# Peptides against a protein of PDB entry 6IDX, part 4

Target 1, 380 residues: chain A of PDB entry 6IDX
Amino acid sequence: KELAKLSADVTFATEFINMDGIIVLTRLVESGTKLLSHYSEMLAFTLTAFLELMDHGIVSWDMVSITFIKQIAGYVSQPMVDVSILQRSLAILESMVLNSQSLYQKIAEEITVGQLISHLQVSNQEIQTYAIALINALFLKAPEDKRQDMANAFAQKHLRSIILNHVIRGNRPIKTEMAHQLYVLQVLTFNLLEERMMTKMDPNDQAQRDIIFELRRIAFDAESDPSNAPGSGTEKRKAMYTKDYKMLGFTNHINPAMDFTQTPPGMLALDNMLYLAKVHQDTYIRIVLENSSREDKHECPFGRSAIELTKMLCEILQVGELPNEGRNDYHPMFFTHDRAFEELFGICIQLLNKTWKEMRATAEDFNKVMQVVREQITRA

## One batch from the design tools (peptide; aimed at target 1 K141)

Design b1_p8_6_s4 (made by RFdiffusion4, then SolubleMPNN; from b1_p8_6, 4 letters changed)
Fold by OpenDDE base, seed 3:
Structure b1_p8_6_s4 (fold): chain B 380 residues (1-380), chain A 8 residues (1-8)
Amino acid sequence: as target 1 above (380 residues)
Amino acid sequence: MPSPPKVD
């Protein structure tokens, strides 16, 4: 207890470290020997002293043994551990993951996100915060292949649901530290969109062109039996499709694939458009047809609007940027849906279409509409 | 939200 208190002092920490004091603390943890009366209290103070000593940055985190890591991971994986031991063990693992790639690799072998989710199902917000912080650290330090696997894992759907139900909809006010960890998790989740945001469409890829054709089909041929596609000549078809792509509001109505060669937002804009067309088909068809039938130059170009809105959303969400330590702003919606970015796009494209109508905008007003929509999104 | 200004 006294050691844990004194370990916060840098002068004491320096002298204690110089006397190999950390090695003594690590050996106490490594021994795992529950033989002492008040072992849990002693261990909690040992872990506190260890963390406070290491936070001075005098000793490298790489000094810790694999046995020490396994003991700390063992305290986190055990269902019945003292709250103070669990909290300190989560904090130690977080610090290990953040400070050493070698320790990250070892910890990622000993613990899973699925095990950490159990620590979110508690009423203690401090434990919940450290559990999310450790998840965020693991996600931040994961190699790209493992980040994608962590993202695709059923564990993330479950994680979002648990965070929503036990943290966001919890009966307790969210503290600043928890709000920060929710913000960090949100940023790290949206950074997975960076690859698609920076992927250029290949105008010669037939499979990618077939997605644009599917957008046309859903908008204009949804009621037409695919059997009755009239066998009219290739030129009439090409001219018809050029008209349809103009009505869809593509900038390049001859070759819409060219609109997706700009990065950002690249292919991510096409993914959003396809998601809207498949999941919210009635909304998609309504937006397209309301604008395609206008002869008054007040048509909102869906294709151009979808691309620029996707780019704007990436900028607002800081896609590709690291989390900022000073930010605590998270949106609960991102925990309510698996495809939260595409759902946000679906809400915002309707807002854009409404704002365009209310402003009586023309194609010349496009940038003014986008600025108003940005202000609307950032104030919501 | 307040209505956006009409563009004249």
Scores: peptide ipSAE 0.010, ipTM 0.619, DockQ to the pose 0.016
OpenDDE base, seeds 1, 2, 4, 5: peptide ipSAE 0.000, 0.007, 0.009, 0.006; ipTM 0.328, 0.583, 0.571, 0.541

Design b1_p8_7 (made by RFdiffusion4)
Pose (drawn by RFdiffusion4):
Structure b1_p8_7 (pose): chain A 370 residues (1-223, 234-380), chain P 8 residues (1-8)
Amino acid sequence: KELAKLSADVTFATEFINMDGIIVLTRLVESGTKLLSHYSEMLAFTLTAFLELMDHGIVSWDMVSITFIKQIAGYVSQPMVDVSILQRSLAILESMVLNSQSLYQKIAEEITVGQLISHLQVSNQEIQTYAIALINALFLKAPEDKRQDMANAFAQKHLRSIILNHVIRGNRPIKTEMAHQLYVLQVLTFNLLEERMMTKMDPNDQAQRDIIFELRRIAFDAETEKRKAMYTKDYKMLGFTNHINPAMDFTQTPPGMLALDNMLYLAKVHQDTYIRIVLENSSREDKHECPFGRSAIELTKMLCEILQVGELPNEGRNDYHPMFFTHDRAFEELFGICIQLLNKTWKEMRATAEDFNKVMQVVREQITRA
Amino acid sequence: TQPISLAF
């Protein structure tokens, strides 16, 4: 108990650390008997002292043994133990992950998505905060080529709805540190879109060109002389600036292939809305048609700007958009809503092609005021 | 929680 108290003082901590005092603590955790059942209080003070000593930055986090790591991960992976032990264990794991790529790799193997998510279902906000913090730390430290798989795994176990039901709509008001972790989670989540945003379409890749053909087919085949007239104009009546080679429009980065993903999502998941928007504007040879392809690409870019896809998380922000915690595909759903808004605003302005940038500005103002 | 900048 006394060690836990004094270890926050650097003057004391240095003396204790210079006698390998941290090893006394790690050895006790690695091999001590009955720690959770008979000595939980002692164990809580031990973990408090350990974290306080490590927070002085005198020694590397890489000093910790695989045995110590496994023991701490064990306290998190078990059907919940004492709250004080769990809080400190989650905190130790977060610090290990943030401070070492090697420790991240070992910890990622010792804890499951389901075990971490289950700790969000406790009524204690600090336990919830550290659980989200550990999740955020795993995302921050995951290799670029593994982060998407991790997101899918957490999604399949309902991370989003659990956060919505147990944190955002929970009884206890969200305090600053929890709000910060939600902000960080949202930033990391939006940043999963960044690679596709910056990926150019290969116009010479037939498979990619066939996606645009499919998009056009879904809409034009819902319309016979009128259908023929649409197809004679290639992709003009789908609203692409490059009428003959719309794949070229997707070389603009941002938004790149993310725009294509959004269009395909709208066509497949919301086929009636997609058909309505395209057919209201595919036979319009007055200058008043709203160009779908051009509008979708620019809207995708605008949403990326508004939501700050690609921005790094920082220490000064605690903001988040709660509605994104209400749908697994909230970004794509937002695209669909905003493309309908864009078409409504376009008609309200009796807009022509020359008004394109003005309409996009009004839409930007609508979205950002909402 | 630890500063997120430590991840970098």

Design b1_p8_7_s1 (made by RFdiffusion4, then SolubleMPNN; from b1_p8_7 with Q2S L6R)
Fold by OpenDDE base, seed 1:
Structure b1_p8_7_s1 (fold): chain B 380 residues (1-380), chain A 8 residues (1-8)
Amino acid sequence: as target 1 above (380 residues)
Amino acid sequence: TSPISRAF
């Protein structure tokens, strides 16, 4: 107990580390010896002292043995562990994952996200915070090939549902520490959009062009079976498509694929448009047709608006940026849906279309409308 | 309550 308190002092920590004191603490954990009176209390103080000593950055986290890692992971994976040991074990694992890629690999083999989800179902917000912090650390340090698996584990309706029901909708105020971890998890989730945001459309890729054609079909040929995609259309059909792409509000009416060659938002804008068209078809058709029937120069260009809105949402959500330690602004809505970004886009495109009408905007007012919409979204 | 907080 006294050691754990003194270990927060850098002068004491330096001297204790110089005496191999940290090695003694690691060996106490590694031994697993339950023969001591007050073992759980002693272990909790040992783990506290170990954390406080390691937080000074004097000793590398790579000094820990695989036996130590397995003991700490064991305290997190076992159903009947003292809350004080569990809390410190989660914090140790977080620090190990954050400070060492070699320790991340070992911990990722010993611990599942499913085990960490069980610690979110408790009424203790501190345990919940450290469990999310460890999930965030594992997500942040996951190699690109495993990051999608972690994303799929987060996209698991279960993790979001548990966070929503047991953390966000809990009967307790969200503390600053938990709000920060929810913010971090949100940022890491939106960073999965970075690849699509930075993917340029290939104007020569037929499959990507077929998506643009499907957007046209849904808007203008809603009763036509997609199987009747007309082959090499007559010149009259090409002229018709150019008109349709103008009515869709693309900048390049001849080759709309060119509008998606700019990154950001690249292909992510096309993904959002396709999601809107398929999931919210009535909303999509309404927005397109309300503007395509206007001859008064007050048409809201859907295609251009959707691209610039996608870019603006990426900027607001800091897509491709690392989480900032000083931030705790999370949006509970992003825990309600698996396609929360595309749903946000679907709301914001309606807001944009409404704001455009209210402002009686023309194509010259486009940037002013986008500025007003940005203010409306960021005051959210 | 913002448009976003009301929409979800």
Scores: peptide ipSAE 0.027, ipTM 0.716, DockQ to the pose 0.026
OpenDDE base, seeds 2, 3, 4, 5: peptide ipSAE 0.023, 0.025, 0.023, 0.024; ipTM 0.736, 0.717, 0.721, 0.714

Design b1_p8_7_s2 (made by RFdiffusion4, then SolubleMPNN; from b1_p8_7 with Q2Y L6R)
Fold by OpenDDE base, seed 5:
Structure b1_p8_7_s2 (fold): chain B 380 residues (1-380), chain A 8 residues (1-8)
Amino acid sequence: as target 1 above (380 residues)
Amino acid sequence: TYPISRAF
């Protein structure tokens, strides 16, 4: 207890470290010797002293043994561990992950996000905070392949549901530290969109062109009996598609694929459009047809609007940016749905279409409409 | 104002 208190002092820490004091503390943890009266209290103070000593940055985190890592990971994975040991063990693992890529690799083998989710189901908000902090650390330090696997995992759906139900909708006010960790998790979750946001459409990729064609099909062929394929030659068909792509509000009516070559938002805009068209088909068809039937120059160009809205949402959500210290502004809504970004897009595109109508906008007013929509989104 | 906070 006294050591843990004194370890916060840099002068004491320096002298204690010079006396191999950290090595003594690590060996106490590594020994796992439960034979002492008050072992849990002693261990909690040992882990506190270890953290406080390491936080001075005098000793590299790479000094820790695999046995130490396994013991700390064991305190996080074992049922019925003392809350004080669990909290400090989570903090030690977080610090190890953040400070060493070698330790990240070892910890990622010993601990699963699923094990950390169990610590979110407790009433102790401090344990919940440290569990999310460690999840955030693992997510931040994960290589891109593993990060995508973590994103796609059933664990993310479950994680969001558990956070929503046990943290956000919990009977306790959210503390600043928890709000920060929720913000960090939100930022890291949106950073998974960065790859798609930075992926240029290949205008020569047939599979990507088929998605644009599917958008056209959903909008205009939903009522067309497949028997009435007009046997009119390839030229009339090309002219028809150019008209349809104009009605969809693409900037390039001849080759809509060119509208997705700009990054950001690249392919992410096409993903949002396809999601809207498949999941909210009635909303998609309504937005497209309400504007495609207008000849009064007050048509809202869906394709252009969807691209620029996707870009604007990426800017508002800071996609591709690292979490900032001192930010605590998380949005509970992003924990309610698996495809929260695409659902947000679906809401915002309806808002854009409404705002366009209310403003009686033309193509010349496009940037003004987007500015008004940005203000509406950021104030909501 | 569609409260985005109410849409989710």
Scores: peptide ipSAE 0.007, ipTM 0.501, DockQ to the pose 0.025
OpenDDE base, seeds 1, 2, 3, 4: peptide ipSAE 0.006, 0.000, 0.011, 0.006; ipTM 0.443, 0.414, 0.508, 0.448; seed 3 fails the geometry check

Design b1_p8_7_s3 (made by RFdiffusion4, then SolubleMPNN; from b1_p8_7 with Q2Y)
Fold by OpenDDE base, seed 1:
Structure b1_p8_7_s3 (fold): chain B 380 residues (1-380), chain A 8 residues (1-8)
Amino acid sequence: as target 1 above (380 residues)
Amino acid sequence: TYPISLAF
């Protein structure tokens, strides 16, 4: 107990570490010796002292044994562990994952996200916070291949649902520490969009061109049987498509694929448009047709607007940026839906279209409309 | 205008 308290002092910590004191603490954990009447209390203070000593950065986290890691992971994975031991074990695992890629690999073999999700179902917000913190650490340090596996639709849906129901909709105020971990999880989740945001469209890729063609089909041919392809020659069809791509509000109405060669937002803008067109078809068709039927130069260019809005949302949500330690501004809405970014896009594109009409904007006002929409999104 | 926070 006194050691745990004194370990917060850097002068004491330095001297205790110089005396191999940290090695003694690690051996106490490694031994697993439950023979003492106050073992749980002693262990909780041992883990506290270990954490406080390591937080001084005097000793590398790589000094810990695989036996130590297995013991700490065991306290997190086993049922009916003392709350004080569990809390400190989660914190130690977080620090290990954050400070060492070698320790991350070992911990990722011993701990599952499913085990950590079980610690979110408790009434203790501190345990919930440390469990999310460890999930965030594992997600941050995961190699790209494993990050996709961690992002599997079932684990993410379950994690999101548990956070929503047991943390956000809990009968307790969200503390600053929990709000920070929810912010971190939000940022890390949106960073999965970075690849698509930085992927340029290949104008020669037929599959990507077929998506643009599908956007045209949904907007203009939704009631036309695909069998009624008018038997008019290939040139009349190309001229018709050029008109349709102009009505869709693409900047390059001859080759709309060129509008997606800029990164950011690259292919992510096309993904958002396709999501809107398939999931919110009536909204998509309405937005396109309301503007395609205008002859008064007050048409809102959907294609251009969707691209610039996607870019703006990526900037607002800091896609591709690391979480900032000083921030705790999480958005509960991102825990309500699996495709929360695309749903946000679908709301914001309607807001943009409304704002464009209210401003009586023309193509010259485009940047002013985007600035007003940015202010509306960031104040909401 | 419903704040975006209330639209979900």
Scores: peptide ipSAE 0.009, ipTM 0.621, DockQ to the pose 0.024
OpenDDE base, seeds 2, 3, 4, 5: peptide ipSAE 0.009, 0.008, 0.009, 0.009; ipTM 0.624, 0.632, 0.625, 0.625; seed 3 fails the geometry check

Design b1_p8_7_s4 (made by RFdiffusion4, then SolubleMPNN; from b1_p8_7 with Q2A L6R; failed a check: a repeat of another design)
Amino acid sequence: TAPISRAF

Design b1_p8_8 (made by RFdiffusion4)
Pose (drawn by RFdiffusion4):
Structure b1_p8_8 (pose): chain A 370 residues (1-223, 234-380), chain P 8 residues (1-8)
Amino acid sequence: KELAKLSADVTFATEFINMDGIIVLTRLVESGTKLLSHYSEMLAFTLTAFLELMDHGIVSWDMVSITFIKQIAGYVSQPMVDVSILQRSLAILESMVLNSQSLYQKIAEEITVGQLISHLQVSNQEIQTYAIALINALFLKAPEDKRQDMANAFAQKHLRSIILNHVIRGNRPIKTEMAHQLYVLQVLTFNLLEERMMTKMDPNDQAQRDIIFELRRIAFDAETEKRKAMYTKDYKMLGFTNHINPAMDFTQTPPGMLALDNMLYLAKVHQDTYIRIVLENSSREDKHECPFGRSAIELTKMLCEILQVGELPNEGRNDYHPMFFTHDRAFEELFGICIQLLNKTWKEMRATAEDFNKVMQVVREQITRA
Amino acid sequence: LAPISNAF
């Protein structure tokens, strides 16, 4: 107990650390008997002292043994133990992950998605905060080529709805540190879109060109002389600036292939809305048609700007949009809503092609005021 | 909570 108190003082901590005092603590955790059952209080103070000593930055986090790591991960992976032990264990794992790629790799293997998410279901906000912090730390440290798989795994176990039901709509008001972790989680989540945003279409890739053909087919085949007239104009009546080679429009980055993903999502998941928007504007040879392809690409870019896809998390922000915690595909759903808004605003303005940038500005103002 | 900047 006394060690836990004194270890926050750097003057004391240096002295204790210089006698390998941290090893006394790690050895106790690695091999001490009955720690959770008979000595939980002692163990809590031990973990408090350990974290306080390590927070002085005198020694590397890489000093910790695989045995110590496994023991701490064990306290998290078990059917919940004492709250004080769990809080400190989650905190130690977060610090290990943030401070070492090697420790991240070992910890990622010792804890499951389900075990971490289950700790969000406890009524204690600090346990919830550290659980989300550990999840955020794993995302921050995951290799670029593994982060998407991790996001899918957490999604399949319902991370989003658990956060919505147990944190955002929970009984206890969200305090500053929890709000900060929700902000970081949202930033990391939006940043999963960044690679596709910056990926150009290969116009020479037939498979990619066939996606645009499929998009056009879904809409034009819902319309016979009128259908024929639409197809004779290639992709003009789908609203692409490059009428004959719309794949070129997707070389603009941002939004790149993310725009294509959004269009395909709207067509497949919300086929009636997609068909309505395209057919209201595919036979319009007055200058008043709303160009779908051009509008979708620019809207995707606008949403990326509004939501700050690609921005790094920082220490000064605690903001988040709660509605994104209400749908697994909230970004794509937002695209669909905003493309309907864009078409409504376009008609309200009796807009022509020359008004394209003005309409996009009004839409920007509508979205950002909402 | 540990600072998120440590991840970098």

Design b1_p8_8_s1 (made by RFdiffusion4, then SolubleMPNN; from b1_p8_8 with I4L N6L)
Fold by OpenDDE base, seed 2:
Structure b1_p8_8_s1 (fold): chain B 380 residues (1-380), chain A 8 residues (1-8)
Amino acid sequence: as target 1 above (380 residues)
Amino acid sequence: LAPLSLAF
């Protein structure tokens, strides 16, 4: 207890470290001594003193043994009654993951996100905070392949549901530390969009061209009986499609694939357009047809608007940026829906179309409309 | 982003 209190002092910490004091504390944990397991308070103070000593940055985290890692991971993965040991063990694992890639690899083998979700289903907000902090550390330090797998896993849907029900909709005010960890999780989740945001469309890829053709089909052929045989010559069809791509509001109405070669937002804009067209078909068809029937130069170019809105949303959400330690702003809606980015796009594209009409905008006003829409989204 | 949080 006195050691844990004194370990916060840098002068005491320096002298204690020079006396191999950290090595003594690590060996006490490693030994799994029946003495420390019977005196939960003594173990909690040992872990507190260890963490306070390591926070001075005098000793490398790489000094810890695999036996120490397994003991700390054991306190998190096993049902323990001692809240203080659990809290300190979560904090130690977070610090280990953040400070060493070699320790990350060892910890990722011993602990699953599924085990950490159980620590979110408690009334103690401090345990919930350290559990999310460790999830965030594991997510941040994961290789890109494993990070995408962690995102697509059933664990992410369940994690979002548990956070929503037990943290966000909890009967207690959210503290600043928890709000920061929710912000970090949100940023790390949006950074999964970075690959698609930076992926250029290949104008020669037929599968990608077929998505653009599907957008045309949903907008203009949805009421046409499939019985009209595709018998008329290939050239008349190309000329017809050029008109349809102009009505869809693509900048390059001859080859719409060229509009998706700019990164950001690259293919992510096409993903949003396809999601809107398939999930919110009536909204998509309405937006396209209301603007395709206008000959008054006040048509809102859907294709161009969707691309620039996707780029704007990526800028607002800071897609591809690392979490900032000073931020605690999170959006509860991103925990309510699996496809929250695409749903946000679907709301914002309707807002853009409305704002365009209200402003009586033309193609020359495009940047002014986008600025007004940015202010509407960011004040919201 | 309070109005967007009310839309869901």
Scores: peptide ipSAE 0.009, ipTM 0.597, DockQ to the pose 0.027
OpenDDE base, seeds 1, 3, 4, 5: peptide ipSAE 0.009, 0.010, 0.010, 0.009; ipTM 0.598, 0.607, 0.600, 0.602; seeds 3, 4, 5 fail the geometry check

Design b1_p8_8_s2 (made by RFdiffusion4, then SolubleMPNN; from b1_p8_8 with A2S N6K)
Fold by OpenDDE base, seed 2:
Structure b1_p8_8_s2 (fold): chain B 380 residues (1-380), chain A 8 residues (1-8)
Amino acid sequence: as target 1 above (380 residues)
Amino acid sequence: LSPISKAF
């Protein structure tokens, strides 16, 4: 107890470390010897002293043994552990993951996100905070392949639901530390969009071109009986498609694939358009047809608007940026829906279309409309 | 509540 208190002092810490004191603390954890009276209290103070000593940055985290890692991971994975030991064990694992890639690899073998989710189903907000912090650390330090797997996993849907029900909708005010960890999790979740945001469309890829053709089909052919004979000549069909791509509001109505070669937002804009067209078909058709029937130069170009809105949303949400330690702003909405980014796009594209009409905008006013829409989204 | 959080 006195050691744990004194370990916060840098002078004491330096002397204690120089006397191999930290090695003695690690060996106490490694031994696992439950035979001592007050073992749980002694262990909780040992883990406190270890954290306080390591926070001085004098000793490398790589000094810890695999036996030490397994003991700490054991305190997190066991269902019946003292709350004081659990809290310190979560904090130690977070620090280990953040400070060493070699320790991350070892910890990722010993602990699953599923085990950490159980620590979110408690009334103790400190335990919940350290559990999310460790999830965030594991997510941040994961290789790109494993980050995508962690995000697509059934665990991610369950994690969002548990956070929503037990943290965000909990009967207690959210503290600053928890708000920061929710912000970090939100940023790390949006960084999974970076690959698609930075993916250029290949204008020669037939599968990608078929998505653009599907957008055309949903907008213009959804009401047409399939009885219109396939026999109209290839040239008349090409000329018809160029008109349809102009009505969809693409900048390049001859080859709409060229509009998706700019990164950001690359293919992510096409993903948002396809999501809107399939999930919110009535909204998509309405937006396209209301503007395609206008001959007054006040048509809102859907294709161009969707691309620039996707880019704007990526900028607002800081897609591809690392979490900032000074931020604690999170949106509960992103824990409510699995496809929250695409749903946000669907709301914002309706707002853009409304704002365009209210301003009686033309293609020359495009940048002014986008500024007004940005302000409407960010004054939120 | 943000317009974003009001929209959902």
Scores: peptide ipSAE 0.011, ipTM 0.518, DockQ to the pose 0.028
OpenDDE base, seeds 1, 3, 4, 5: peptide ipSAE 0.009, 0.008, 0.009, 0.009; ipTM 0.534, 0.508, 0.528, 0.516; seed 1 fails the geometry check

Design b1_p8_8_s3 (made by RFdiffusion4, then SolubleMPNN; from b1_p8_8, 3 letters changed)
Fold by OpenDDE base, seed 5:
Formats: C-alpha cells, structure tokens, sequence
Structure b1_p8_8_s3 (fold): chain B 380 residues (1-380), chain A 8 residues (1-8)
C-alpha cells in the first residue's frame, strides 16, 4: 500500500527502478501464488505500484514477460476476480497495447473483444470504462486487416446493444472518462470509412459502372417490366441514359463515374447512394422523382447533393482523424444502427432535399444550402 | 426529426 502510494513520486520511482524493484513486482505477479491470506489486497497494490512506476516512462513496457502478460490477461478472462484487480489489469493491458506493438500482438492472442464485452455487462462504470478503453486501444493498434475484423465484430449488434443498454441507457450519469471512451470508439469506427472515402472510382471499371446503372434502374425502371426494354439502337440508349443521369442530378450526365473520381468522398458516396436505393427504396425513388419532374430550375440535384453531403458528413465525423484528448462528444444514435453512417446519410439527404425546397434554391444556391444543412446537422 | 436528436 505504501509502495503503491510512493510509486507515484518520480524520485522514489527512479530509485526503486534503479534497485530492480519493478522486476520484483513483475515476479510477484508471475508467481501467481495464492497462499497468502491477503493475496487479493496485496496483488491489487502490486498492480497499482507497477502501473504507477511504468507511467513515469523510465522503463520500456517491452521488459514484461509473456508469463506476466498471461497472468494479467488471466485476471481479465477469469470469472469472479476482485474488482480492484480487474480494474488494474484492464489498465495495464491498455497501457501495454498503447505503448508496444509487440505487446499488442501477444495480448490480441490472449484476449478477445467478446471477453471484454462481459465487463460491460456490470453496474461498475469504472470497469465499463476500462473495458471500452482496452477495446479502443486494441482497435487503434490493430493492423488494417484485423481492424476490419474487429469492426465486423463491433458491427455485431451485440457490442452496440450492450453499450447502449448497459452504458448509455444505464441508471447512472455518464462520467467524463466514459464519455471520452465512447467518443474514441466512435472516431475509430468511422475511420474504417477512410479507405472507401479515399477510393477513386475507375470510370473504366464495369462493376462500378453497373452500380450507377443500378441507381438509374431503381429510380426509373422499377415499375417497368424488364421484358419491355425496347430494342432501340445503342445511340438512343446512350441518349436515354444521359437524360436519366441528368434527372438523377449527376454533374457529368454523360459519364456519372467521373463524379466519383474526387476524393474525398470517392466511392463512399456511391456506397451511400446504393444503400439508400436498396434499403430505403421508396425514399430514394421519391427524392429522385420529385426533382426529376421539376421544370422550374428548383430541382435538387440528387447525385451532386449525395456526393457533397457524404463529404460533409465525413468532415463532421472527422473520418481519417485520430481521436483528440479531452473530447467527450459521442452520439448515442451510432449505437442504435448497424449501418449508422448510411442511415445518417439517409436522414440528412432528406433534410437537404427539404431545406432545398424551403429555400427555393437553384443550382447557384447549392453551396448556401449545404452550409445551412451543415448548421442544422451540427446543432442537432 | 433533427438527425442527431434521435439520440435521446
């Protein structure tokens, strides 16, 4: 207990470390010896002293043995561990993951996100906070391939549902530390969109062009029996498609693929448009047809609007940016939906279309409408 | 429905 308190002092820490004191603490953990009547209390203070000593940055985290890692991971994975040991073990694992890529690899083999989810299903907000902090650390330090796998695991309704029901909708006020970890988790989740946001459409890729064609088909051919595709010559088809792409509000009516060559938002805008068209088909068709039937120059260009809205949402959500210290602005809505970004896009594109009508906007007012929509989204 | 107000 006294050692744990003194370990917060840098002068004491330096001398204790110089005496190989930290090695003694690691060996106490490694021994796993439960023979002492006050083992849990002693271990809790040992882990506190170890963490406080390591926080001075005098000793590299790479000094820890695989046996030490396994013991700490064991305290997190075992049922019925003392809360004080569990808290410190989660904090140690977080620090190990954050400070060493080699330790990340070892910890990622010993602990799963599924095991950490169990620590969210408790009434102790401190345990919940440390569990999310460790999930965030693992997510931040994961290589891109594993990060996508973790995202897919996070995209499992379970983790979001657990956070929503046990943390956000809990009977306790959210502390600043928890709010920060929820913010970090959201930022890290949205950063998975960065690849698609920075992916340029290839105008020569047939599969990508077929998505644009599918958007046209859903908007204009959904009521037409596919059997009545008139055998009109290739030129008449191109002219029809150019008209349809104009009605869809693409900037390049001849080759809409060119509108997706700008990054950001690149292919992410096309993904959002396709999601809207498939999942919210009636909303998509309504927005497109309401504007395609206008002859008054007050048509809202859906294609252009969808691209610029996707870009704006990426800017608002800070896609591709690292989490900032001291921020705690999390949005509970992102825990309610599996495809929260695409659903947000679907809400915001309706807001944009409404705002465009209310402003009686023309194509010249486009940037003004986008500014008003940005303010409406950020004030909400 | 303000897009972010669905969070309450």
Amino acid sequence: as target 1 above (380 residues)
Amino acid sequence: LAPLSLAR
Scores: peptide ipSAE 0.009, ipTM 0.576, DockQ to the pose 0.026
OpenDDE base, seeds 1, 2, 3, 4: peptide ipSAE 0.008, 0.008, 0.009, 0.009; ipTM 0.573, 0.579, 0.592, 0.586; seeds 3, 4 fail the geometry check

